# Designs tried in a protein design run: peptides against a protein of PDB entry 5EFW. Part 29

Target 1, 141 residues: chain A of PDB entry 5EFW
Amino acid sequence: TTLERIEKNFVITDPRLPDNPIIFASDSFLQLTEYSREEILGRNARFLQGPETDRATVRKIRDAIDNQTEVTVQLINYTKSGKKFWNLFHLQPMRDQKGDVQYFIGVQLDGTEHVRDAAEREGVMLIKKTAENIDEAAKEL

## One batch from the design tools (peptide; aimed at target 1 I12 R16 D96)

Design b1_p21_5_s3 (made by RFdiffusion4, then SolubleMPNN; from b1_p21_5, 7 letters changed)
Fold by OpenDDE base, seed 5:
Parts: structure tokens; sequence; C-alpha cells
Structure b1_p21_5_s3 (fold): chain B 141 residues (1-141), chain A 21 residues (1-21)
């Protein structure tokens, strides 16, 4: 599909369903995480977490979902094969015309190392812009 | 449209969930 072919790592989740499952994933996300589409649709994205994933950072993500706000963090994630990667992650709500949350957009920028300073600022700018582009695309009628 | 694609994904999600029941 057109939306799936966007050359960025992202998912769309449905907070109106039990446990906020993934309902949409880009091809790039599947390649990054080494999962098939069938393996991840209907699941909460927590399967990317593992032993070295910082629990405080995970709580920030959970709080953002519960409070229906955006958040940007870096955390350790794991591929299906168990490979660790640093995920510069941005999450934001997709709202309808009434301002009610319909979905969440999650954008991932992968890296082998924790990014800092100018590299982090650049990455944050990129993933936020990507999320906005996805928001606009998803609302296209 | 993008909305139609999302609806297709939602439908597929429901099918997958039913298969796991």
Amino acid sequence: as target 1 above (141 residues)
Amino acid sequence: TAEEELERMKKRREELLKEKE
C-alpha cells in the first residue's frame, strides 16, 4: 500500500482497543525489527523491549499514552533475532476534528549508539517532521 | 486513499486477532 511504502520506520497504534495494539506498520519498520507484518499486527509494541531497556524511559512512553501527549526518548530495543539497537523514538497522538485521540503515531530512528548533541537534535527534528507527514497522509480522504 | 489503507489494516488486525482466539 502507499502508506506502508513511506521510507521511514513507523507504526500506527489504536488506543481505543485493548492494550493499544499496532494496526499499521511501514515496510521499513518490519525490516528494522525483523518481524513480519502478521507477527506484529494486533500486538502492543512492547515486544521490542528487553533486558537493557530502561524502565524509566518505558514509563515515560506509557505516561504519554495515558495522558494523550507526545514524547521523544531514546531507548534500547531488540530485533526478533535479539540484536540491540538504540531507538530515538517519537510518539504523538493523531486527533480528529473534535480533538479526540484516534490513533498514536510512533516513529523510530535506529542507531548503533546513543546519539547526543547536534546528532540528537537533528534526529529529533527528523522524526518529528516524519510524524507530522504521516499524520497528514493518514488523514487524506 | 490513506484512510482506506488504514481500514484495510484494521480489518487485517481483526482477522489476525480472531485467528489467535
Scores: peptide ipSAE 0.142, ipTM 0.701, DockQ to the pose 0.099
OpenDDE base, seeds 1, 2, 3, 4: peptide ipSAE 0.111, 0.055, 0.090, 0.131; ipTM 0.694, 0.613, 0.682, 0.695

Design b1_p21_5_s4 (made by RFdiffusion4, then SolubleMPNN; from b1_p21_5, 10 letters changed)
Fold by OpenDDE base, seed 1:
Structure b1_p21_5_s4 (fold): chain B 141 residues (1-141), chain A 21 residues (1-21)
Amino acid sequence: as target 1 above (141 residues)
Amino acid sequence: TAEEQLEELKERRKKLEEEKK
């Protein structure tokens, strides 16, 4: 179907379930993080965090979820095997026709390196556009 | 499929919301 054919790194979470668990993960995301789908679905995405993950950046993500707003950050994440990678991450709410938040869409940039300046701006534009595509595709479900 | 899993979780949420009412 349309949603599962999006070949980008992304997850969909459900803030109306306890602890805002992941309810959908793309194949690319599983490959990036080295987890199986079974290991990820039903869990909060915080399992990607580790010792060198900046807590202030994590708080920005939490605040965005609590305030039901979008946010774009770059932070250290860890694969299942413990490998560190830089995650340029965009999160935005998916709203219904009444304006109520149904889900959150999280998109991770392709690649694992820290990006800056023009490269970062380009990456941000890409993951934001991807999020919009996911939003549109998910509404058709 | 992944989308089937998503639908299952959507239904689960719906059930939980109904139970809270």
Scores: peptide ipSAE 0.048, ipTM 0.626, DockQ to the pose 0.384
OpenDDE base, seeds 2, 3, 4, 5: peptide ipSAE 0.043, 0.029, 0.161, 0.028; ipTM 0.632, 0.556, 0.722, 0.538; seed 4 fails the geometry check

Design b1_p21_6 (made by RFdiffusion4)
Pose (drawn by RFdiffusion4):
Structure b1_p21_6 (pose): chain A 141 residues (1-141), chain P 21 residues (1-21)
Amino acid sequence: as target 1 above (141 residues)
Amino acid sequence: SPEIEAMRERKEKYDREREEE
């Protein structure tokens, strides 16, 4: 299917279920994070976080979800085995024609450090286009 | 995939609940 043909890291969550769980995770996201589908479907994506994760950054994500809007931030995430990576992360809601939120989309891009300038602009462009592709691919669900 | 089928079934459920309201 088209959703499965999207070669990027992403997860989709359902905010209408308690604690906003993951209902779909990309093949690339699972292998990057070393988790399986059985392990993480039904879980909130906060399991990616740990000791060196910036608390105010996590706060900006919590607020954006509460307000039902988009956010782009960078933060430290961990794989299942505990390896550290920087995550250039973009979040956006999918809405129906009346504007009601159906799901959240999250797209991840791994790095070894915080990026800025042109490197950040390129990464943001890639993850925002992917989110639009995901929205278009899942509009009937 | 089972995930996509589950999302489709959940969409139909929510559409029925919205019509009932």

Design b1_p21_6_s1 (made by RFdiffusion4, then SolubleMPNN; from b1_p21_6, 15 letters changed)
Fold by OpenDDE base, seed 5:
Structure b1_p21_6_s1 (fold): chain B 141 residues (1-141), chain A 21 residues (1-21)
Amino acid sequence: as target 1 above (141 residues)
Amino acid sequence: TEELEAMKKRRKEIEEEEKKK
């Protein structure tokens, strides 16, 4: 689909289904994480977590979902092959015209390499802007 | 921003913890 071809790392999840499964994943996300689309769709995104993933950060993400709000964090994630990477992650709800949450948008930026303060700030701005673009592109869902 | 500083701080803490392992 056109949505999958957006050249950013993102997923869309459906909190109205059991365990908030991924219903869309970009090609870039699949490349980053080393999974196929069939391996991803229908699963909760927690498969990216591993031994060194900060549990407090995971709780922040879980709280954002439960509270239907946005969150921006950095956390250690793992590819299918077990490679660790720092994920600069932004999550936000996609709401309908009545303000009810329909989906969540998750945007990932590989932040493994240390960056200057300015670059890090730009990364945060980028993933937030990306989420807004995805929100608009996904309105047809 | 406060958000950015919090993220930077937390990452630094985690990285330092990993160095101790």
Scores: peptide ipSAE 0.439, ipTM 0.878, DockQ to the pose 0.014
OpenDDE base, seeds 1, 2, 3, 4: peptide ipSAE 0.398, 0.166, 0.065, 0.327; ipTM 0.868, 0.730, 0.633, 0.826; seed 2 fails the geometry check

Design b1_p21_6_s2 (made by RFdiffusion4, then SolubleMPNN; from b1_p21_6, 14 letters changed)
Fold by OpenDDE base, seed 1:
Structure b1_p21_6_s2 (fold): chain B 141 residues (1-141), chain A 21 residues (1-21)
Amino acid sequence: as target 1 above (141 residues)
Amino acid sequence: TEELERLKKLREEREKEEEEE
């Protein structure tokens, strides 16, 4: 679909299904993580976590989902082959016309290092803008 | 939704099998 071909790393999850599984993944996300689409769909995104993933940061993500709010964090994630990368991650709810949460949008900006200062600000701005664009594009889901 | 449920079920089954090995 057109949505899958957006050249940004993102997933859409369905919190109305058990364990908030990924229902949509961009081609770029699959390339980044080294998983196939079949390996991703229907799974919770926790498979990206590993031994060096900060648990306090993971809790912030969980809290945002539970509270139906947006969050932006940086955390260590792992590819299928076990390669570490820093994930500047933004998550936000997609709401219906009634204001109820329908989906979550997760956007990933990958890097070899933890981004700081101006680079972090730029990255945050980028992934937030990307999430808004995806929200508009995904209205037909 | 039906396909997603199927995929989820299949994944859970595989994970269970892997844990038993």
Scores: peptide ipSAE 0.024, ipTM 0.544, DockQ to the pose 0.035
OpenDDE base, seeds 2, 3, 4, 5: peptide ipSAE 0.024, 0.023, 0.029, 0.018; ipTM 0.560, 0.554, 0.557, 0.505; seed 4 fails the geometry check

Design b1_p21_6_s3 (made by RFdiffusion4, then SolubleMPNN; from b1_p21_6, 12 letters changed)
Fold by OpenDDE base, seed 2:
Structure b1_p21_6_s3 (fold): chain B 141 residues (1-141), chain A 21 residues (1-21)
Amino acid sequence: as target 1 above (141 residues)
Amino acid sequence: TEELEELKERREEIEEEEEEE
């Protein structure tokens, strides 16, 4: 699909379904995480978490979903093969014309290290901008 | 939006298949 070809790591989830499953994943996300599309569609994104994933950070994500707000965090995620990466993650609700939450957009910026200071600010700006672009693109579909 | 809804429907199909396995 057109959205799948956006050269950014992102997923779209459906909070109206049980456990807020992934309903869409970009090709880049699949490449990053080493999963097939079939392996991840219908699943909650928690499969990216592992032993070193900070639970408090995960709770921030959960709280944002529950409160229908955006959040930006960095957390350890794991590929299918078990490779760790630092995920600068931004999540925001996608709202319909009435303002009701329809989906969530999750954007991932991967790195080998925790991003800090100016690099973090740059990364945050990038993933937020990406999320807005995806929101606009998705509304046209 | 229509494409996204189609993808959601496909997801539901996949989820049902996984529950049956």
Scores: peptide ipSAE 0.404, ipTM 0.842, DockQ to the pose 0.102; fails the geometry check
OpenDDE base, seeds 1, 3, 4, 5: peptide ipSAE 0.036, 0.105, 0.221, 0.183; ipTM 0.579, 0.680, 0.768, 0.737; seeds 1, 3, 4, 5 fail the geometry check

Design b1_p21_6_s4 (made by RFdiffusion4, then SolubleMPNN; from b1_p21_6, 10 letters changed)
Fold by OpenDDE base, seed 5:
Structure b1_p21_6_s4 (fold): chain B 141 residues (1-141), chain A 21 residues (1-21)
Amino acid sequence: as target 1 above (141 residues)
Amino acid sequence: TPELEALAERRKERERERELE
């Protein structure tokens, strides 16, 4: 689909399904994580977590989903081959006309390094803007 | 949105099928 070809790392999840599974993933996300689409669709995104993933940060993500709000964090994730990378991650709900949450959009910054200061601020602005663009594109489907 | 909804519904259906098996 056209949505999959957006040149950004992102997924769309369905919180109305058991365990909030990924229902859509960009080609870039598959490349970043080294998984096939078949391996990802229908799964919760926690498969990216590993030994060095900060549990407090994971709880922030979980709380945002439960509270139906947005969150921006950095956390250690792992590719299929076990490579560690720093993920500057933004999550936000996609709402219908009544304001009810239909989906979540998760965006991952390009790159694998921990970002700080001006680079972090720039990255946050970028992934938030990306999420808004994906929201608009997805609503056209 | 209609395409995403269709994807979500297919996922729901597959989950229901697995629960019945």
Scores: peptide ipSAE 0.097, ipTM 0.640, DockQ to the pose 0.125; fails the geometry check
OpenDDE base, seeds 1, 2, 3, 4: peptide ipSAE 0.084, 0.066, 0.063, 0.083; ipTM 0.635, 0.622, 0.616, 0.630; seeds 1, 2, 3, 4 fail the geometry check

Design b1_p21_7 (made by RFdiffusion4)
Pose (drawn by RFdiffusion4):
Structure b1_p21_7 (pose): chain A 141 residues (1-141), chain P 21 residues (1-21)
Amino acid sequence: as target 1 above (141 residues)
Amino acid sequence: EEIEKMRERKEEYDEEREEEE
């Protein structure tokens, strides 16, 4: 299917279920993070976080979800085995024609450090176009 | 399988919205 043909790291969550769990994770996201589908479907994506994760940054994500809007940030995430990577992360809600939130889309781009300038602009462009592709691919669900 | 579960859940939510209306 088209959703499966999207070659990027992403997860989709359902805010209408308690604690906003992951209901779909891309093949690339699972192999990047070393988790399986059986392990993480039904879990909130906060399991990616750990000791060196910036708490104010996590706060900006919590607020954006509460307000039902988009956010783009960078933060430290960990794989299943505990390896550290920087995550250039973009979040946006999928809405129906009436504006009601159906799901959240999250797109991840791995790095070894915090990026800025042109490198950041390119990464943001990639992850925002992917989120639009995901929204278009999942509009009937 | 995941996509089918999402489709089934969308149908349930559409039915609940019609009942509320």

Design b1_p21_7_s1 (made by RFdiffusion4, then SolubleMPNN; from b1_p21_7, 13 letters changed)
Fold by OpenDDE base, seed 1:
Structure b1_p21_7_s1 (fold): chain B 141 residues (1-141), chain A 21 residues (1-21)
Amino acid sequence: as target 1 above (141 residues)
Amino acid sequence: SVLEELKERRKKREEEEEELE
């Protein structure tokens, strides 16, 4: 599908289903994480977390979902093979015309190190813009 | 396709919400 072929790392989750599972993943996300589509669809994205993932940061993500708000954080994630990467992660709700949350959009920017200063600002701008583009594309469906 | 499934799910939810109103 056109949405799957967007050359960005992203997922769409369904908070109306038990445990807010991933219902859509881009090809780039699968390549980044080393998982197949079958392995990740229907699962909560927590499988990306590991020993060095900061629990306080994970709580910020959980709080954003519960409060139906957006959040931008950096956290350690792991590929299927166990490789660590820094994930500059942006999450935002996708709302219908009534303003009700239908889905969440999660965008990932991977890196070998924690991003700071100008590089962080650039990365944040990029992933937020990507999320907006995905939101618009999904609404056209 | 996953997109078709999303569309169908959205449509179904919208119909259910309209029926509940």
Scores: peptide ipSAE 0.109, ipTM 0.639, DockQ to the pose 0.603
OpenDDE base, seeds 2, 3, 4, 5: peptide ipSAE 0.069, 0.096, 0.089, 0.144; ipTM 0.572, 0.620, 0.565, 0.655; seed 5 fails the geometry check

Design b1_p21_7_s2 (made by RFdiffusion4, then SolubleMPNN; from b1_p21_7, 11 letters changed)
Fold by OpenDDE base, seed 2:
Structure b1_p21_7_s2 (fold): chain B 141 residues (1-141), chain A 21 residues (1-21)
Amino acid sequence: as target 1 above (141 residues)
Amino acid sequence: SVLEELKKRREELEEEREELE
């Protein structure tokens, strides 16, 4: 679909379903993570986590979902082949016209390296903007 | 629309889960 072809790493999850599974993934996300769409649809994104993934950071993500708020974190994720990468990740709710949460948008920064300071701030701005763009696109397309 | 697609996907996943339960 048009949304899937957006050249950004992102997923859309469904908090109304048990365990907030991925219901949509961009082609770029699939390329980044080395999974097929069929392998990840219907699954919680935790399959990207591994031994070196910081549990406290994961808890921040979980808390944001539970509280229906946005969060931006950087954590180690793993591709299907087991390759580690630093994921600068932004998650925010997609709300309907009434303000009720319908979905979550998760955006991953392009690249696999840990970013800091100005680069991190720039990346955060980028993925936040991307999430907003996806939100708008999802509501307009 | 994308929203309709998302809705459809939600429904499909829900149905699949119900079938497995």
Scores: peptide ipSAE 0.343, ipTM 0.812, DockQ to the pose 0.199
OpenDDE base, seeds 1, 3, 4, 5: peptide ipSAE 0.316, 0.292, 0.328, 0.275; ipTM 0.807, 0.797, 0.807, 0.795; seeds 1, 3, 5 fail the geometry check

Design b1_p21_7_s3 (made by RFdiffusion4, then SolubleMPNN; from b1_p21_7, 12 letters changed)
Fold by OpenDDE base, seed 1:
Structure b1_p21_7_s3 (fold): chain B 141 residues (1-141), chain A 21 residues (1-21)
Amino acid sequence: as target 1 above (141 residues)
Amino acid sequence: SVLEELKKRREELEKEREELE
C-alpha cells in the first residue's frame, strides 16, 4: 500500500487494541529489523528490546503512551538475528477531529549508531518532521 | 483512504485476537 511504501522507518500502533499492537510497518522498518510483515503485525513493539535495552528509557515510552503524549529517546534495540543497534525513536499520538487518540506513530532514525550533540538534534528534528508528515498523509489520503 | 485502510487493519487484528482467545 501507499503508506507502507513510504521510505522511512516507522510503525503505526493502535492503543485501542490490547497491548497497543503494531498495525502498520513500513518496508524500511522491516528491512531494518529483519522481520517480515506477518511477524510484526499484531505484536507490541517490545520484541525489539533485549538484555542491554535500558529499562528506564522503556518506561519513558510506556509513560508517554499511557499519558497520550509524545516522547523522543535513544535505546538499544535488536534485530531478528540478534544484532544490537541504537535507535533514536520518536513517538507521538495521532488524534481525530475531536482530539481523541486513535493511533500512535513511531519513527526510527535511519542510522544505527548512538548520536550526540548536533547530530542528535538533527536526527530529532528529522524524525519529528517525519512523524508529522505521516500524520498529515494519513488524514489527507 | 489511508484512514480507512488503518481502520480495516484494526478491525482485522481485533477479530484475529478474538479468535485466538
Scores: peptide ipSAE 0.260, ipTM 0.802, DockQ to the pose 0.196
OpenDDE base, seeds 2, 3, 4, 5: peptide ipSAE 0.259, 0.282, 0.259, 0.267; ipTM 0.797, 0.802, 0.796, 0.803; seeds 3, 5 fail the geometry check

Design b1_p21_7_s4 (made by RFdiffusion4, then SolubleMPNN; from b1_p21_7, 13 letters changed)
Fold by OpenDDE base, seed 5:
Structure b1_p21_7_s4 (fold): chain B 141 residues (1-141), chain A 21 residues (1-21)
Amino acid sequence: as target 1 above (141 residues)
Amino acid sequence: DVLEELKKRRKELEEEREKLE
């Protein structure tokens, strides 16, 4: 689909379905995580978590979903083969004209190491802008 | 229409879940 071909790491999840599963994943996201589309669709994104993933950071993500708010965090995720990567992650709700949440947009910026200072600020701006672009594309196209 | 694609995917997944129940 057109949405899946956007050249950014992102997923769209459906909070109205049980356990907020991924309903769309970009090709780049599949390459990053080493999963096929069939392995991803219909699953909660928690399969990216592993032994060194900070549980407090995961709770921040869960709280944002429950409260229907946006959040930006950096956490360790794992590929299918078990490779660790630092994920600068931004999550925000996609709302309809009434203001009700329809979906969540999750954008990932991957890195070998934890990013700080100017690099982190730049990454945050990038993934936030990407999320806004996806939101606009979904509503206009 | 991307929004329509999202709606279709939602419906498909919901129907599959209902079938499994």
Scores: peptide ipSAE 0.220, ipTM 0.777, DockQ to the pose 0.204
OpenDDE base, seeds 1, 2, 3, 4: peptide ipSAE 0.111, 0.296, 0.021, 0.092; ipTM 0.705, 0.809, 0.538, 0.698; seeds 2, 3 fail the geometry check

Design b1_p21_8 (made by RFdiffusion4)
Pose (drawn by RFdiffusion4):
Structure b1_p21_8 (pose): chain A 141 residues (1-141), chain P 21 residues (1-21)
Amino acid sequence: as target 1 above (141 residues)
Amino acid sequence: EKEEEDEMRLERWKEFLEESL
């Protein structure tokens, strides 16, 4: 299917279920994070966080979800085995024609450090185009 | 009508996920 043909890291969550769980995770996201589908479907994506994760940054994500809007931030995430990576993360809601939120889309891009300038602009462009592709691929669900 | 449409969308995801697995 088209959703499965999207070669990027992403997860889709359902905010209408308690605690906004993951309902779909990309093949690339699972292998990057070393988790399986059985392990993480039904879980909130906060399991990616740990000791060196910036709390204010996590707060900006919580607020954006509460307000039902987009956010782009960078933060430290961990794989299942505990390896550290920087995550250039973009979040956006999928809405129906009446504007009601159906799901959240999250797209991840791995790095070894915080990026800025042109490197950040390129990464943001890639993850925002992917989110639009995901929204178009899942509009009937 | 809104609740019916929401339920239909959940069923579609369930079917899609089962086919994908």

Design b1_p21_8_s1 (made by RFdiffusion4, then SolubleMPNN; from b1_p21_8, 10 letters changed)
Fold by OpenDDE base, seed 5:
Structure b1_p21_8_s1 (fold): chain B 141 residues (1-141), chain A 21 residues (1-21)
Amino acid sequence: as target 1 above (141 residues)
Amino acid sequence: SMEEELKKRQEKLKEFLEKLL
């Protein structure tokens, strides 16, 4: 299945810079979205949104950033070529030892359809685990 | 400066993550 084949699609953003730009993107993320690294770095991730992207879901993501909390949603995203895909998306803050937010970790699981039930639960588990792995790795700096 | 420090941290993070993930 698509879920079984998906590896680590993720970005790291810096909310301490204007408009919370992407400062890191995985190779898999670039392949998924059809952008080069140069096209991605320094930009806000909203370029993935398009006409059918649910605005209420986007607001949930924005609220999570503003409130410095985590969120998990599914939303329509678009590749560079304009292909629509369902993005099971998890966002969480990366905090320092004092508890202050340093970065955000965004993890994406792509699919042609909105996922439900067992598939959704598995996807959520996967992207959350991925985010935690990234957080742990970053703390070794 | 703060900007330079942030840039340095970002580069270190990128390099580290590229190796580990």
Scores: peptide ipSAE 0.111, ipTM 0.698, DockQ to the pose 0.365
OpenDDE base, seeds 1, 2, 3, 4: peptide ipSAE 0.087, 0.094, 0.086, 0.078; ipTM 0.638, 0.699, 0.689, 0.678

Design b1_p21_8_s2 (made by RFdiffusion4, then SolubleMPNN; from b1_p21_8, 9 letters changed)
Fold by OpenDDE base, seed 3:
Structure b1_p21_8_s2 (fold): chain B 141 residues (1-141), chain A 21 residues (1-21)
Amino acid sequence: as target 1 above (141 residues)
Amino acid sequence: MKEEEEKERQEKLKKFLEELL
């Protein structure tokens, strides 16, 4: 199915609520991050950041949210147990029929190492495709 | 009214995404 060829680690956030909280998290995202749904819902996704998370990369994510644009970055994130992983992250706005931003879609591809070159390009294509599939499917509601 | 409409919209989106996975 179309769903078999997508990254399953994703969140939906609500920028209309204070601090752009996570309003939905996939089961795969919960498994990846080692958090329960109750621990994540209503929180800003910054709890995944830690000591080795690059602040300039975090600023790019913040700027994309503030400007209502998409961004693709790779950053160190941390599980609940404090395990580091490389997150190839894509974020894009979900817009209504009027063009107003309703939500953000955040898609995560996890890895043990910083992905580069052809593998990074492949990962970027995968996470972008996942975000587009979620956005398209949500527009049919 | 607006908060209830927003909550209902979030609930519809959540249900949809849960069915999509």
Scores: peptide ipSAE 0.351, ipTM 0.835, DockQ to the pose 0.388
OpenDDE base, seeds 1, 2, 4, 5: peptide ipSAE 0.333, 0.323, 0.257, 0.284; ipTM 0.828, 0.829, 0.772, 0.816

Design b1_p21_8_s3 (made by RFdiffusion4, then SolubleMPNN; from b1_p21_8, 13 letters changed)
Fold by OpenDDE base, seed 2:
Structure b1_p21_8_s3 (fold): chain B 141 residues (1-141), chain A 21 residues (1-21)
Amino acid sequence: as target 1 above (141 residues)
Amino acid sequence: DKEKKLKERQKKLEEFLKELL
């Protein structure tokens, strides 16, 4: 689809389903994580976590979902083959006119190291802008 | 089945996003 072809790493999840599963994934996300679309859809994104993933950071993501808020964090993730990468991750809710959360957009920026300072600020701006662009692009479907 | 459910949710997502216009 047009959304899948957006050249950014992103997923859309459905918090109204048990365990907030991924219901949409970009081609780039599949390439990054080394999974097929069939392996990803219907699963909670926690399959990207592994031994070196910081549990406190994971809790921040969980809290944001539970509280229906946006969050931006960095955490270690793993590909299907077990390859580690630093994930600068942004999550934001999609709300209806009543303000009720219908979906979440998750955007991932991968790197070989934990980014700080100007690089972190630039990455945060990029993934936030990407989330907004995805939301707007999806409206054109 | 799982595939049917996923297709339904994707369709609902598209419909939801169109309503935000």
Scores: peptide ipSAE 0.137, ipTM 0.723, DockQ to the pose 0.123
OpenDDE base, seeds 1, 3, 4, 5: peptide ipSAE 0.078, 0.112, 0.078, 0.137; ipTM 0.690, 0.708, 0.693, 0.754

Design b1_p21_8_s4 (made by RFdiffusion4, then SolubleMPNN; from b1_p21_8, 13 letters changed)
Fold by OpenDDE base, seed 1:
Structure b1_p21_8_s4 (fold): chain B 141 residues (1-141), chain A 21 residues (1-21)
Amino acid sequence: as target 1 above (141 residues)
Amino acid sequence: MAEELREERARKVEEFLKELE
């Protein structure tokens, strides 16, 4: 169901605040990353990055934020304890009725391996649909 | 000011989305 999909790994960020901090993190996201909510809220999501995170991929994310567009990438992220995982990550802007960007929705699909081909396409469809569900639900705010 | 705005928005979004989860 739509409600079940909202229980996935996701964050909401506020690009209108300095450094685009996380203002919401799902329980699943906290479990995945091994952080408490207090440790996450108010921070830029870059704390998930580490030595093996591809800088070019990070730049794609930054460019999407700056250009207020969506992006889907895979990158190495790290939990609080330093465990690496592959993050199939989708980011998209959430706009108000005027069309102005209010928030960004970030959805994460974790895995031990970089996914390709059909598995990647399936994962992308899932996280994009999740983002749309969040966007639609958040319109009631 | 930025902190207050952040906290306010965070609370509103969190409260709403948690109710949906």
Scores: peptide ipSAE 0.130, ipTM 0.716, DockQ to the pose 0.269
OpenDDE base, seeds 2, 3, 4, 5: peptide ipSAE 0.104, 0.113, 0.062, 0.119; ipTM 0.694, 0.697, 0.627, 0.708; seed 5 fails the geometry check

## One batch from the design tools (peptide; aimed at target 1 L3 D14 I23 L41)

Design b1_p22_1 (made by RFdiffusion4)
Pose (drawn by RFdiffusion4):
Structure b1_p22_1 (pose): chain A 141 residues (1-141), chain P 22 residues (1-22)
Amino acid sequence: as target 1 above (141 residues)
Amino acid sequence: TVKEEFDEVREKVLKEHEEEEE
């Protein structure tokens, strides 16, 4: 299917279920993070976080979800085995024609450090176009 | 299908949430 043909790291969550769980995770996201589908479907994506994760950054994500809007940030995430990576992360809601939120889309891009300038602009462009592709691929669900 | 996968995950989360309420 078109959703499965999207070659990027992403997860989709359902905010209408308690604690906003993951209901779909991309093949690339699972192999990047070393988790399986059985392990993480039904879980909130906060399991990616750990000791060196910036708490104010996590706060910005919490607030954006509460307000039902988009956010783009960078933060430290961990794989299942505990390896550290920087995550250039973009979040956006999928809405129906009346504007009601159906899901959240999250797109991840791995790095070894915080990026800025042109490197950041390119990464943001890639993850925002991918989120639009995901929204278009999932509009009937 | 992708739709079935979504539905299975919704059913599983709702079943577990009902058990917690009990």

